# Peptides against a protein of PDB entry 1EMU: the designs that were tried, part 17

Target 1, 132 residues: chain A of PDB entry 1EMU
Amino acid sequence: PPYLKWAESLHSLLDDQDGISLFRTFLKQEGCADLLDFWFACTGFRKLEPCDSNEEKRLKLARAIYRKYILDNNGIVSRQTKPATKSFIKGCIMKQLIDPAMFDQAQTEIQATMEENTYPSFLKSDIYLEYT

## One batch from the design tools (peptide; made by RFdiffusion4, then SolubleMPNN)

Design b1_p11_2_s3 (from b1_p11_2, 4 letters changed)
Fold by OpenDDE base, seed 2:
Structure b1_p11_2_s3 (fold): chain B 132 residues (1-132), chain A 11 residues (1-11)
Amino acid sequence: as target 1 above (132 residues)
Amino acid sequence: SLLEEAIKLGE
């Protein structure tokens, strides 16, 4: 069953709608749902290919991601990203140089945080165990 | 919202 694959890798969990739903519920209870939302926001952002017709939309989205997750010093995403990474993102926003990969490093760092902490905890949670 | 749309797109 799919839930067994979820225990094998975070990738398998995040590639399953049911897995995402349960993991998000768990993260909300832990007060760190922003980790997952940021991760998916970065993926969604990267899917928007630069072109003349969506330039403004991409800039607005980049600003929104930056303001909610990076600029918020009290946020878990901000606390789990390196200063140099946040500085780079800020620079992209200020210069209005919005490359599809501008959040890649931050996404990698947040993914590592989930791999090391919240993902293992999820596999030990009542939410996951009751589902099995 | 724009963020919600991006999150959904990423999923």
Scores: peptide ipSAE 0.825, ipTM 0.977, DockQ to the pose 0.970
Fold by OpenDDE base, seed 3:
Structure b1_p11_2_s3 (fold): chain B 132 residues (1-132), chain A 11 residues (1-11)
Amino acid sequence: as target 1 above (132 residues)
Amino acid sequence: SLLEEAIKLGE
């Protein structure tokens, strides 16, 4: 069953809509749902193919991600990303150089945070165990 | 919002 695959890898969990829903519920209870939202925001951002028609939209989205998760020094995403990574993103925003991959490093770091902390905790949570 | 749409797009 899918829930067993979720325990095998975070990737399997994040590829399943039911898994995402349960994991997000867990993260909200832990006060760290921003980790997952940021991760998906980065993926969504990268899916937007650069072109003349969506340039403004991509810039606005990049700014929104930056302001919500990177600029907020008290946010969990900011606390779990390296200064150099945050500085790079800031630079992209300031220079208005909005490459589809500009959040890749930050996404990787947040993924590592989830792998090391929230994902293992989720597998031990009542939410997951009651689902099984 | 734009951010919410991006999150959903990523999922």
Scores: peptide ipSAE 0.825, ipTM 0.977, DockQ to the pose 0.970
Fold by OpenDDE base, seed 4:
Structure b1_p11_2_s3 (fold): chain B 132 residues (1-132), chain A 11 residues (1-11)
Amino acid sequence: as target 1 above (132 residues)
Amino acid sequence: SLLEEAIKLGE
């Protein structure tokens, strides 16, 4: 069943809508749902291929991601990303150099945080165990 | 919102 695949890898969990739903519920209870939202926001951003017609939209989105998750010093994403990574993102925003990969390092760091902490905890949670 | 759309697009 799918829930067994979720325990094999975070990737499997995040590829399943039911898995995402349960994991998000867990993260909300832990006060760290922003980790997942940021991760998906980065993926969504990267999917937007640069072109003349979406340049403004991509810039706005990059700014929104930056302001919501990176700039907020009280946020869990900001706390779990390295200063150099945040500085790079800030630089991209300030210079308006909006490469599709500009959030990749931050996404990697947040993914590592989930892999090392929240994902294992999720597999031990009542939410997951009761689902099994 | 724009962020919500991006999150959904990522999922």
Scores: peptide ipSAE 0.826, ipTM 0.977, DockQ to the pose 0.972
Fold by OpenDDE base, seed 1:
Structure b1_p11_2_s3 (fold): chain B 132 residues (1-132), chain A 11 residues (1-11)
Amino acid sequence: as target 1 above (132 residues)
Amino acid sequence: SLLEEAIKLGE
């Protein structure tokens, strides 16, 4: 069953809509749902290939991600990303150089945070165990 | 919102 695959890797959990739903519920209870939302926002952003017709949309989205998760010093995403990574993103925003990969390093760091902390805790949670 | 749309697109 899918829930066994979720325990094998975070990737398997994040590739399953039911897994995402349960994991998000858990993260909300832990006050760290922004980790998951940021991770998916980065993936969504990267899917938007640069072109003349979506340039403004991509810039607005990059700014929104930056303001919501990177600029907020009290946010969990900001606290779990390296200063150099945040500075790079800020630079891209200021220079309006919006490469599809501009959030990749930040996404990797947030993924590592989930792998090390919230994902293992989720597998021990009542939410997951009651589902199994 | 634009951000919510991006999150959904990523999922």
Scores: peptide ipSAE 0.827, ipTM 0.977, DockQ to the pose 0.972

Design b1_p11_2_s4 (from b1_p11_2, 4 letters changed)
Fold by OpenDDE base, seed 4:
Parts: structure tokens; sequence; C-alpha cells
Structure b1_p11_2_s4 (fold): chain B 132 residues (1-132), chain A 11 residues (1-11)
């Protein structure tokens, strides 16, 4: 069953809508749902292929991601991303150089945070265990 | 919102 695959890898969990839902619920209880939302926001952003028609939209989205998750010093994403990574993102925003991969390093760091902490905790949670 | 749209797109 899918829930067994979720325990094998975070990737499997995040590829499953039910898994995402349960994991998000868990993260909300832990006060760190922004980790997942940021991760998905980065993925969504990267999916937007640069073109003349969406340049403004991509810039606005990049700014929104930056302002909500990176710039907020009180946010968990900001606390779990390295200063150099945040500085790079800021630079991209300031220079309006919006490469689809501009959040990749930050996404990787947040993914590592989830892998090392919240994901293992989720697998030990009542939410997951009761689902199994 | 734009962010919400991006999150959904990422999922």
Amino acid sequence: as target 1 above (132 residues)
Amino acid sequence: SLLDEAIRLGE
C-alpha cells in the first residue's frame, strides 16, 4: 500500500496526494507547515518556463516566495536556510534575474531539514500510525 | 493567491 512507500522515502510521500495531506496536517500541528509549502512553491515556480508572456508573473511570484519565506526572519524556512543561500536569492530579486532554478539550493536545504527531522517524526506520529 | 497557485502547481 502507498503508506509503506511513504516510509521508504520522502519523495514517495510527496508524490502522493494523501501523503501530502497527512504530512501537511502533521506539520501544521508542529508549527512548521511552511517547510512543505515553500518546497512546493519552489517546485511550482520552477515549472513556469520563462517566456515573454509570464515574465512579470514569474517575477511577482519570486518576490512573493522571497518575502514570505526568506525575508521573514521569524519564519522556519528562513531559520533553516543558510545565509549565503538567502543572500543569493535576495540578489536575484534585486537584480530581477529570475532563473527557474533560483530557489533550488534553498529547496534542497529545506528538503534536508524535512528529511532529518519532520519526516522521521511524521513516521512516528499518531497521524501516520493511525493511518496504517 | 499567486503563492497558493504556485504551491498547487508544485503538488
Scores: peptide ipSAE 0.809, ipTM 0.976, DockQ to the pose 0.953
Fold by OpenDDE base, seed 2:
Structure b1_p11_2_s4 (fold): chain B 132 residues (1-132), chain A 11 residues (1-11)
Amino acid sequence: as target 1 above (132 residues)
Amino acid sequence: SLLDEAIRLGE
């Protein structure tokens, strides 16, 4: 069953709508749902191909991601991203150079945080175990 | 919101 695949890799969990739902519920209880939301926001952002028709939308979205997750010093995403990574993102925003890959390093760092902490904890949680 | 749309697109 799919829940066994979720225990094999975070990727398998995040590729399953039911897995995402349960994991998000768990993260909300832990006060760190922003880790997952940021990860998906970065993926969504990268899917937007740069073109004349969506340039403004991409800039607005980049600014929104930056303001909510990177600029907020009290946020878990900000605390789990390296200063150099946050500075790079800030630079992109200030220069209005919005490359589809501008959040890649931050996404990688947040993914590592989930791999090391929240994902293992999820597999030990009542939410996951009761589902199995 | 714009962020919500991006999150949904990422999922």
Scores: peptide ipSAE 0.807, ipTM 0.976, DockQ to the pose 0.953
Fold by OpenDDE base, seed 3:
Structure b1_p11_2_s4 (fold): chain B 132 residues (1-132), chain A 11 residues (1-11)
Amino acid sequence: as target 1 above (132 residues)
Amino acid sequence: SLLDEAIRLGE
């Protein structure tokens, strides 16, 4: 069943809508749902292929991601991303150089945080275990 | 919001 695949890898969990829903619920209870939201925001951002018609939208979205998750020094995403990574993103925003991959490193670092902390905890949570 | 839309797109 799918829930067993979720325990095999974070990728399997995040590739399943039911898995995402349960994991987000867990993260909200832990006060760290921003980790997952940021991860998906980065993926969504990267899916927007640069073109003349969506340039302004992509810039606005990049700024929104930056201001919500990177600029906030008290946020969990900011605390779990490296200074050099945050500095790079800031630079992209300031220069208005909005490459589809500009959040890749930050996404990788947040993914590692989830792998090391929240994902294992989720697999031991009542939310997951009661689902099984 | 734009951010919410991006999150949904990523999922």
Scores: peptide ipSAE 0.806, ipTM 0.975, DockQ to the pose 0.969
Fold by OpenDDE base, seed 1:
Structure b1_p11_2_s4 (fold): chain B 132 residues (1-132), chain A 11 residues (1-11)
Amino acid sequence: as target 1 above (132 residues)
Amino acid sequence: SLLDEAIRLGE
């Protein structure tokens, strides 16, 4: 069953809509749902191939991701990303150089945070165990 | 919102 695959890897959990739903519920209770939302926002952003017709939209989205998750020093995403990574993103925003991969390093760091902390805790949570 | 749209697109 899918719930067994979720325990094999974080990737398997994030590829399953039911898994995402349960994991998000858990993260909300832990006050760190922004980790997951940021991760998916980065994936969504990268899927937007740059072209003349979506340049403004991509810039607005990059700014929104930056303001919501990177610029907020009190946010969990900001606290779990390296200063050099945040500085690079800021530079891209300021220079308006919006490459599809500009959030890749930040996404990797947030993924590592989840794998090291919240994902293992989720597998021990009442939410997951009661589902199984 | 634009952010919500991006999150859904990522999922």
Scores: peptide ipSAE 0.811, ipTM 0.976, DockQ to the pose 0.954

Design b1_p11_3_s2 (from b1_p11_3, 3 letters changed)
Fold by OpenDDE base, seed 4:
Parts: structure tokens; sequence; C-alpha cells
Structure b1_p11_3_s2 (fold): chain B 132 residues (1-132), chain A 11 residues (1-11)
């Protein structure tokens, strides 16, 4: 069953809508749902292929991601991303150089945070265990 | 919102 695959890898969990839902619920209880939302926001952003028609939209989205998750010093994403990574993102925003991969390093760091902490905790949670 | 749209797109 899918829930067994979720325990094998975070990737499997995040590829499953039910898994995402349960994991998000868990993260909300832990006060760190922004980790997942940021991760998905980065993925969504990267999916937007640069073109003349969406340049403004991509810039606005990049700014929104930056302002909500990176710039907020009180946010968990900001606390779990390295200063150099945040500085790079800021630079991209300031220079309006919006490469689809501009959040990749930050996404990787947040993914590592989830892998090392919240994901293992989720697998030990009542939410997951009761689902199994 | 734009962010919400991006999150959904990422999922």
Amino acid sequence: as target 1 above (132 residues)
Amino acid sequence: SLLDEAIRLGE
C-alpha cells in the first residue's frame, strides 16, 4: 500500500496526494507547515518556463516566495536556510534575474531539514500510525 | 493567491 512507500522515502510521500495531506496536517500541528509549502512553491515556480508572456508573473511570484519565506526572519524556512543561500536569492530579486532554478539550493536545504527531522517524526506520529 | 497557485502547481 502507498503508506509503506511513504516510509521508504520522502519523495514517495510527496508524490502522493494523501501523503501530502497527512504530512501537511502533521506539520501544521508542529508549527512548521511552511517547510512543505515553500518546497512546493519552489517546485511550482520552477515549472513556469520563462517566456515573454509570464515574465512579470514569474517575477511577482519570486518576490512573493522571497518575502514570505526568506525575508521573514521569524519564519522556519528562513531559520533553516543558510545565509549565503538567502543572500543569493535576495540578489536575484534585486537584480530581477529570475532563473527557474533560483530557489533550488534553498529547496534542497529545506528538503534536508524535512528529511532529518519532520519526516522521521511524521513516521512516528499518531497521524501516520493511525493511518496504517 | 499567486503563492497558493504556485504551491498547487508544485503538488
Scores: peptide ipSAE 0.809, ipTM 0.976, DockQ to the pose 0.954
Fold by OpenDDE base, seed 2:
Structure b1_p11_3_s2 (fold): chain B 132 residues (1-132), chain A 11 residues (1-11)
Amino acid sequence: as target 1 above (132 residues)
Amino acid sequence: SLLDEAIRLGE
């Protein structure tokens, strides 16, 4: 069953709508749902191909991601991203150079945080175990 | 919101 695949890799969990739902519920209880939301926001952002028709939308979205997750010093995403990574993102925003890959390093760092902490904890949680 | 749309697109 799919829940066994979720225990094999975070990727398998995040590729399953039911897995995402349960994991998000768990993260909300832990006060760190922003880790997952940021990860998906970065993926969504990268899917937007740069073109004349969506340039403004991409800039607005980049600014929104930056303001909510990177600029907020009290946020878990900000605390789990390296200063150099946050500075790079800030630079992109200030220069209005919005490359589809501008959040890649931050996404990688947040993914590592989930791999090391929240994902293992999820597999030990009542939410996951009761589902199995 | 714009962020919500991006999150949904990422999922």
Scores: peptide ipSAE 0.807, ipTM 0.976, DockQ to the pose 0.953
Fold by OpenDDE base, seed 1:
Structure b1_p11_3_s2 (fold): chain B 132 residues (1-132), chain A 11 residues (1-11)
Amino acid sequence: as target 1 above (132 residues)
Amino acid sequence: SLLDEAIRLGE
């Protein structure tokens, strides 16, 4: 069953809509749902191939991701990303150089945070165990 | 919102 695959890897959990739903519920209770939302926002952003017709939209989205998750020093995403990574993103925003991969390093760091902390805790949570 | 749209697109 899918719930067994979720325990094999974080990737398997994030590829399953039911898994995402349960994991998000858990993260909300832990006050760190922004980790997951940021991760998916980065994936969504990268899927937007740059072209003349979506340049403004991509810039607005990059700014929104930056303001919501990177610029907020009190946010969990900001606290779990390296200063050099945040500085690079800021530079891209300021220079308006919006490459599809500009959030890749930040996404990797947030993924590592989840794998090291919240994902293992989720597998021990009442939410997951009661589902199984 | 634009952010919500991006999150859904990522999922």
Scores: peptide ipSAE 0.811, ipTM 0.976, DockQ to the pose 0.955
Fold by OpenDDE base, seed 3:
Structure b1_p11_3_s2 (fold): chain B 132 residues (1-132), chain A 11 residues (1-11)
Amino acid sequence: as target 1 above (132 residues)
Amino acid sequence: SLLDEAIRLGE
């Protein structure tokens, strides 16, 4: 069943809508749902292929991601991303150089945080275990 | 919001 695949890898969990829903619920209870939201925001951002018609939208979205998750020094995403990574993103925003991959490193670092902390905890949570 | 839309797109 799918829930067993979720325990095999974070990728399997995040590739399943039911898995995402349960994991987000867990993260909200832990006060760290921003980790997952940021991860998906980065993926969504990267899916927007640069073109003349969506340039302004992509810039606005990049700024929104930056201001919500990177600029906030008290946020969990900011605390779990490296200074050099945050500095790079800031630079992209300031220069208005909005490459589809500009959040890749930050996404990788947040993914590692989830792998090391929240994902294992989720697999031991009542939310997951009661689902099984 | 734009951010919410991006999150949904990523999922």
Scores: peptide ipSAE 0.806, ipTM 0.975, DockQ to the pose 0.969

Design b1_p11_3_s4 (from b1_p11_3 with A9L)
Fold by OpenDDE base, seed 2:
Structure b1_p11_3_s4 (fold): chain B 132 residues (1-132), chain A 11 residues (1-11)
Amino acid sequence: as target 1 above (132 residues)
Amino acid sequence: SLLDEAIELGK
């Protein structure tokens, strides 16, 4: 069953809508749902191919991601990303150089945070265990 | 919101 695959890899968990829902519920209880939201936001952002027609939208989205997750020094995402990574993102925003990959490093760092902390904890949680 | 749309697109 899918829940066994979820225990094999975070990737499997994040590829399953039920898995995402349960994991997000867990993260919300832990006060760190922003980790997952940011991760998906980065993926969504990267899927938007740059062109004249979506330039403004991409810029607005990049700014929104930056302001919500990176700029907030007290936020879980900000606390779990490297200063150099955040500075790079800030630079992209200020220069309006909005490359689809501009959040890749931050996403990688947040993914590592989930892999090392929240994902293992999720597999030990009542939410997951009761589902099995 | 724009962020919500991006999150959903990322899934």
Scores: peptide ipSAE 0.832, ipTM 0.978, DockQ to the pose 0.937
Fold by OpenDDE base, seed 4:
Structure b1_p11_3_s4 (fold): chain B 132 residues (1-132), chain A 11 residues (1-11)
Amino acid sequence: as target 1 above (132 residues)
Amino acid sequence: SLLDEAIELGK
């Protein structure tokens, strides 16, 4: 069953809509749903291929991601990303250099945080165990 | 919102 695949890798969990929903519910209870939202936001952002028609939209989205997750010093994403990574993102925003990969390092760091902490905890959670 | 759209696109 799918829930067994979720326990094999975070990737398997995040490839399943039910898994995502359940994991997000868990994260929300832990006060860290922003980790997952940021991760998906980065992926969504990267999927937007640069072109003249979406340049402004991409800039606005980059700014929104930055302001919501990186700039907020009280946010879990900000706390779990390295200063150099945040500084790089800030630089991209300020310079309006909006490369599709500009959030990749931050996404990697947040993914590592989930891999090391929240994902293992999820597999031990009542939410997951009761689902099984 | 724009962020919500990006999140959904990322899924």
Scores: peptide ipSAE 0.832, ipTM 0.977, DockQ to the pose 0.936
Fold by OpenDDE base, seed 3:
Structure b1_p11_3_s4 (fold): chain B 132 residues (1-132), chain A 11 residues (1-11)
Amino acid sequence: as target 1 above (132 residues)
Amino acid sequence: SLLDEAIELGK
């Protein structure tokens, strides 16, 4: 069943809508849902192919991601991303150079944080175990 | 919101 696949890899969990829902519920209880939201926001951002018609939208979205998750020094995403990574993103925003990959490094770092901490904890959580 | 749309698009 799918829930067994979720325990095999974070990738499997995040490829399943039910898995995502349960994992996010867990993260919210732990006060760290922003990790997952940021991860998906980065993926969504990258899916927006640059073109003349969506340039303004992409810039606005990049700014929103930056202001919500990177600029907030007290946020969990900010605390779990490296200074150089945050500085690079800031630079992209300031220069208005909005490459689809501009959040890739930050997303990787947040993914690593989830792999090391929240994902293993989720597999030990009542939410997951009661689902099984 | 724009962020919400991006999150959903990412899924």
Scores: peptide ipSAE 0.830, ipTM 0.977, DockQ to the pose 0.934
Fold by OpenDDE base, seed 1:
Structure b1_p11_3_s4 (fold): chain B 132 residues (1-132), chain A 11 residues (1-11)
Amino acid sequence: as target 1 above (132 residues)
Amino acid sequence: SLLDEAIELGK
């Protein structure tokens, strides 16, 4: 069953809509749903290829991601990303140089945070165990 | 919202 695959890798969990839903519910209870939301937002952003017709939308989205997750010093995403990574993102926003990969490093760092902390905790949680 | 759309697109 899919729930066994979820225990094999975080990637398998995030490739499953039911897994995502359960994991996000767990993260909300832990006060860190922003980790997952940011991760998916970065993926969504990267899927938007630069062109004349979506330039304004991409800039607005980049700004929204920045303001919501990076600029907020009290936010969990900000606390779990390195200063140099946040500085780079800020620079991209200020210069309006919006490369599809501008959030890649931050996404990687947040993924590592989930791998090291929340994902293992999820597999030991009542939410996951009761589902199995 | 724009963020919500991006999150859904990322899934």
Scores: peptide ipSAE 0.831, ipTM 0.977, DockQ to the pose 0.937

Design b1_p11_4_s1 (from b1_p11_4, 4 letters changed)
Fold by OpenDDE base, seed 1:
Structure b1_p11_4_s1 (fold): chain B 132 residues (1-132), chain A 11 residues (1-11)
Amino acid sequence: as target 1 above (132 residues)
Amino acid sequence: SVEDEVLEKLL
């Protein structure tokens, strides 16, 4: 069953709608749902290939991601990303250099945080175990 | 998709 695949890799969990839902519920209870939302925001943003027609939308979206997750010093994403990574993103925003990959390093760092902490905890949680 | 929903929520 799918829930066994979720225990094999974080990737398998994040590829499953039910897995995402349960994991997000767990993260909300832990006060760190923004980790997952930011991860998906980065994925979605990278999929938006730049063109003349979506330039303004991409800039607006990049700014929104930056303001919500990077600029907020009290946020879990900000606390779990390196200063140099946040500085790079800030630079991209200020210079309006909005490359599809501008959040890649931050996403990698947040993914590592989930892999090392929240994902293992989720697999030991009542939410996951009661589902199985 | 989940990422689309997240992005739409930001706009």
Scores: peptide ipSAE 0.749, ipTM 0.969, DockQ to the pose 0.941
Fold by OpenDDE base, seed 3:
Structure b1_p11_4_s1 (fold): chain B 132 residues (1-132), chain A 11 residues (1-11)
Amino acid sequence: as target 1 above (132 residues)
Amino acid sequence: SVEDEVLEKLL
């Protein structure tokens, strides 16, 4: 069943809508939901192929992601990303150089945080265990 | 998609 696959890899969990829902519920209780939201924001942003017609939208989204998750020094995403990574993103925003991959390093770092901490904890949580 | 929902919340 799918819930067994969720325990095999974070990737499997994040590819399943039910898995995502349960994981987000867990993260919200832990005050860490921004980790998951940021991860998906990065994925969604990268999927937006740049063109003249969506340039303004992409810039707006990039700014929003930056302000919500990177600029806020008290946020969990900011605390779990490296200064150099945040500085690079800031630079992209300031220069308005909005490459689809501009959040890739930050996403990688947040993914590592989930892999090392919240994902294992989720698999031991009442939310997951009661689902099984 | 989940990505779309997250991005929509930001706009």
Scores: peptide ipSAE 0.751, ipTM 0.969, DockQ to the pose 0.893
Fold by OpenDDE base, seed 4:
Structure b1_p11_4_s1 (fold): chain B 132 residues (1-132), chain A 11 residues (1-11)
Amino acid sequence: as target 1 above (132 residues)
Amino acid sequence: SVEDEVLEKLL
């Protein structure tokens, strides 16, 4: 069943709507749902193909992601991303150089945080175990 | 998609 795949990799968990839902519920209880939301924001952002018609939208989205997750010093995403990574993102925003991959490093760092902390904890949680 | 929902929420 899918829940067994979730225990095999974070990727499998994040590819499953039910898995995402349960994991998000867990993260919310832990006060760190922003990790997951940011991760998906980065994924979604990267999928947006740059073109003349969506340049403004992409810039707005990049700014929104930056403001919500990177600039917020009290946020878990900000705390779990490296200063150099945040500075790079800031630079992209300031220069209005909005490459689809501009959040990749930050996403990687947040993914590592989940892999090392929240994901293992989720697999030991009542939320997951009761589901199985 | 989940990412679309997240992005829409940001705008």
Scores: peptide ipSAE 0.753, ipTM 0.970, DockQ to the pose 0.941
Fold by OpenDDE base, seed 2:
Structure b1_p11_4_s1 (fold): chain B 132 residues (1-132), chain A 11 residues (1-11)
Amino acid sequence: as target 1 above (132 residues)
Amino acid sequence: SVEDEVLEKLL
């Protein structure tokens, strides 16, 4: 069953709608749902191919991601990303150089945080165990 | 998709 695959890799968990839902519920209880939302925001943003017709939208999205997750010094995403990474993103925003990959390093760092902390905890949680 | 939903909430 899918829940067994979820325990094998975070990737498998994040590829499953039910897995995502349960994991998000768990993260909300832990006060760190922003980790998952930021991760998906980065993925979604990277999928947007730059073109003349979507430059403004991409800039707005980049700004929104930056303001919501990176600029908030009290947020868990900000706390779990390196200063140099946040500075790079800030630079992209200020220069309006919005490359699809501009959040890649931050996403990697947040993914590592989930892999090392929240994902293992989720597999030990009542939410996951009751589902199995 | 989940990523689309997240992005939509940001705007």
Scores: peptide ipSAE 0.751, ipTM 0.969, DockQ to the pose 0.938

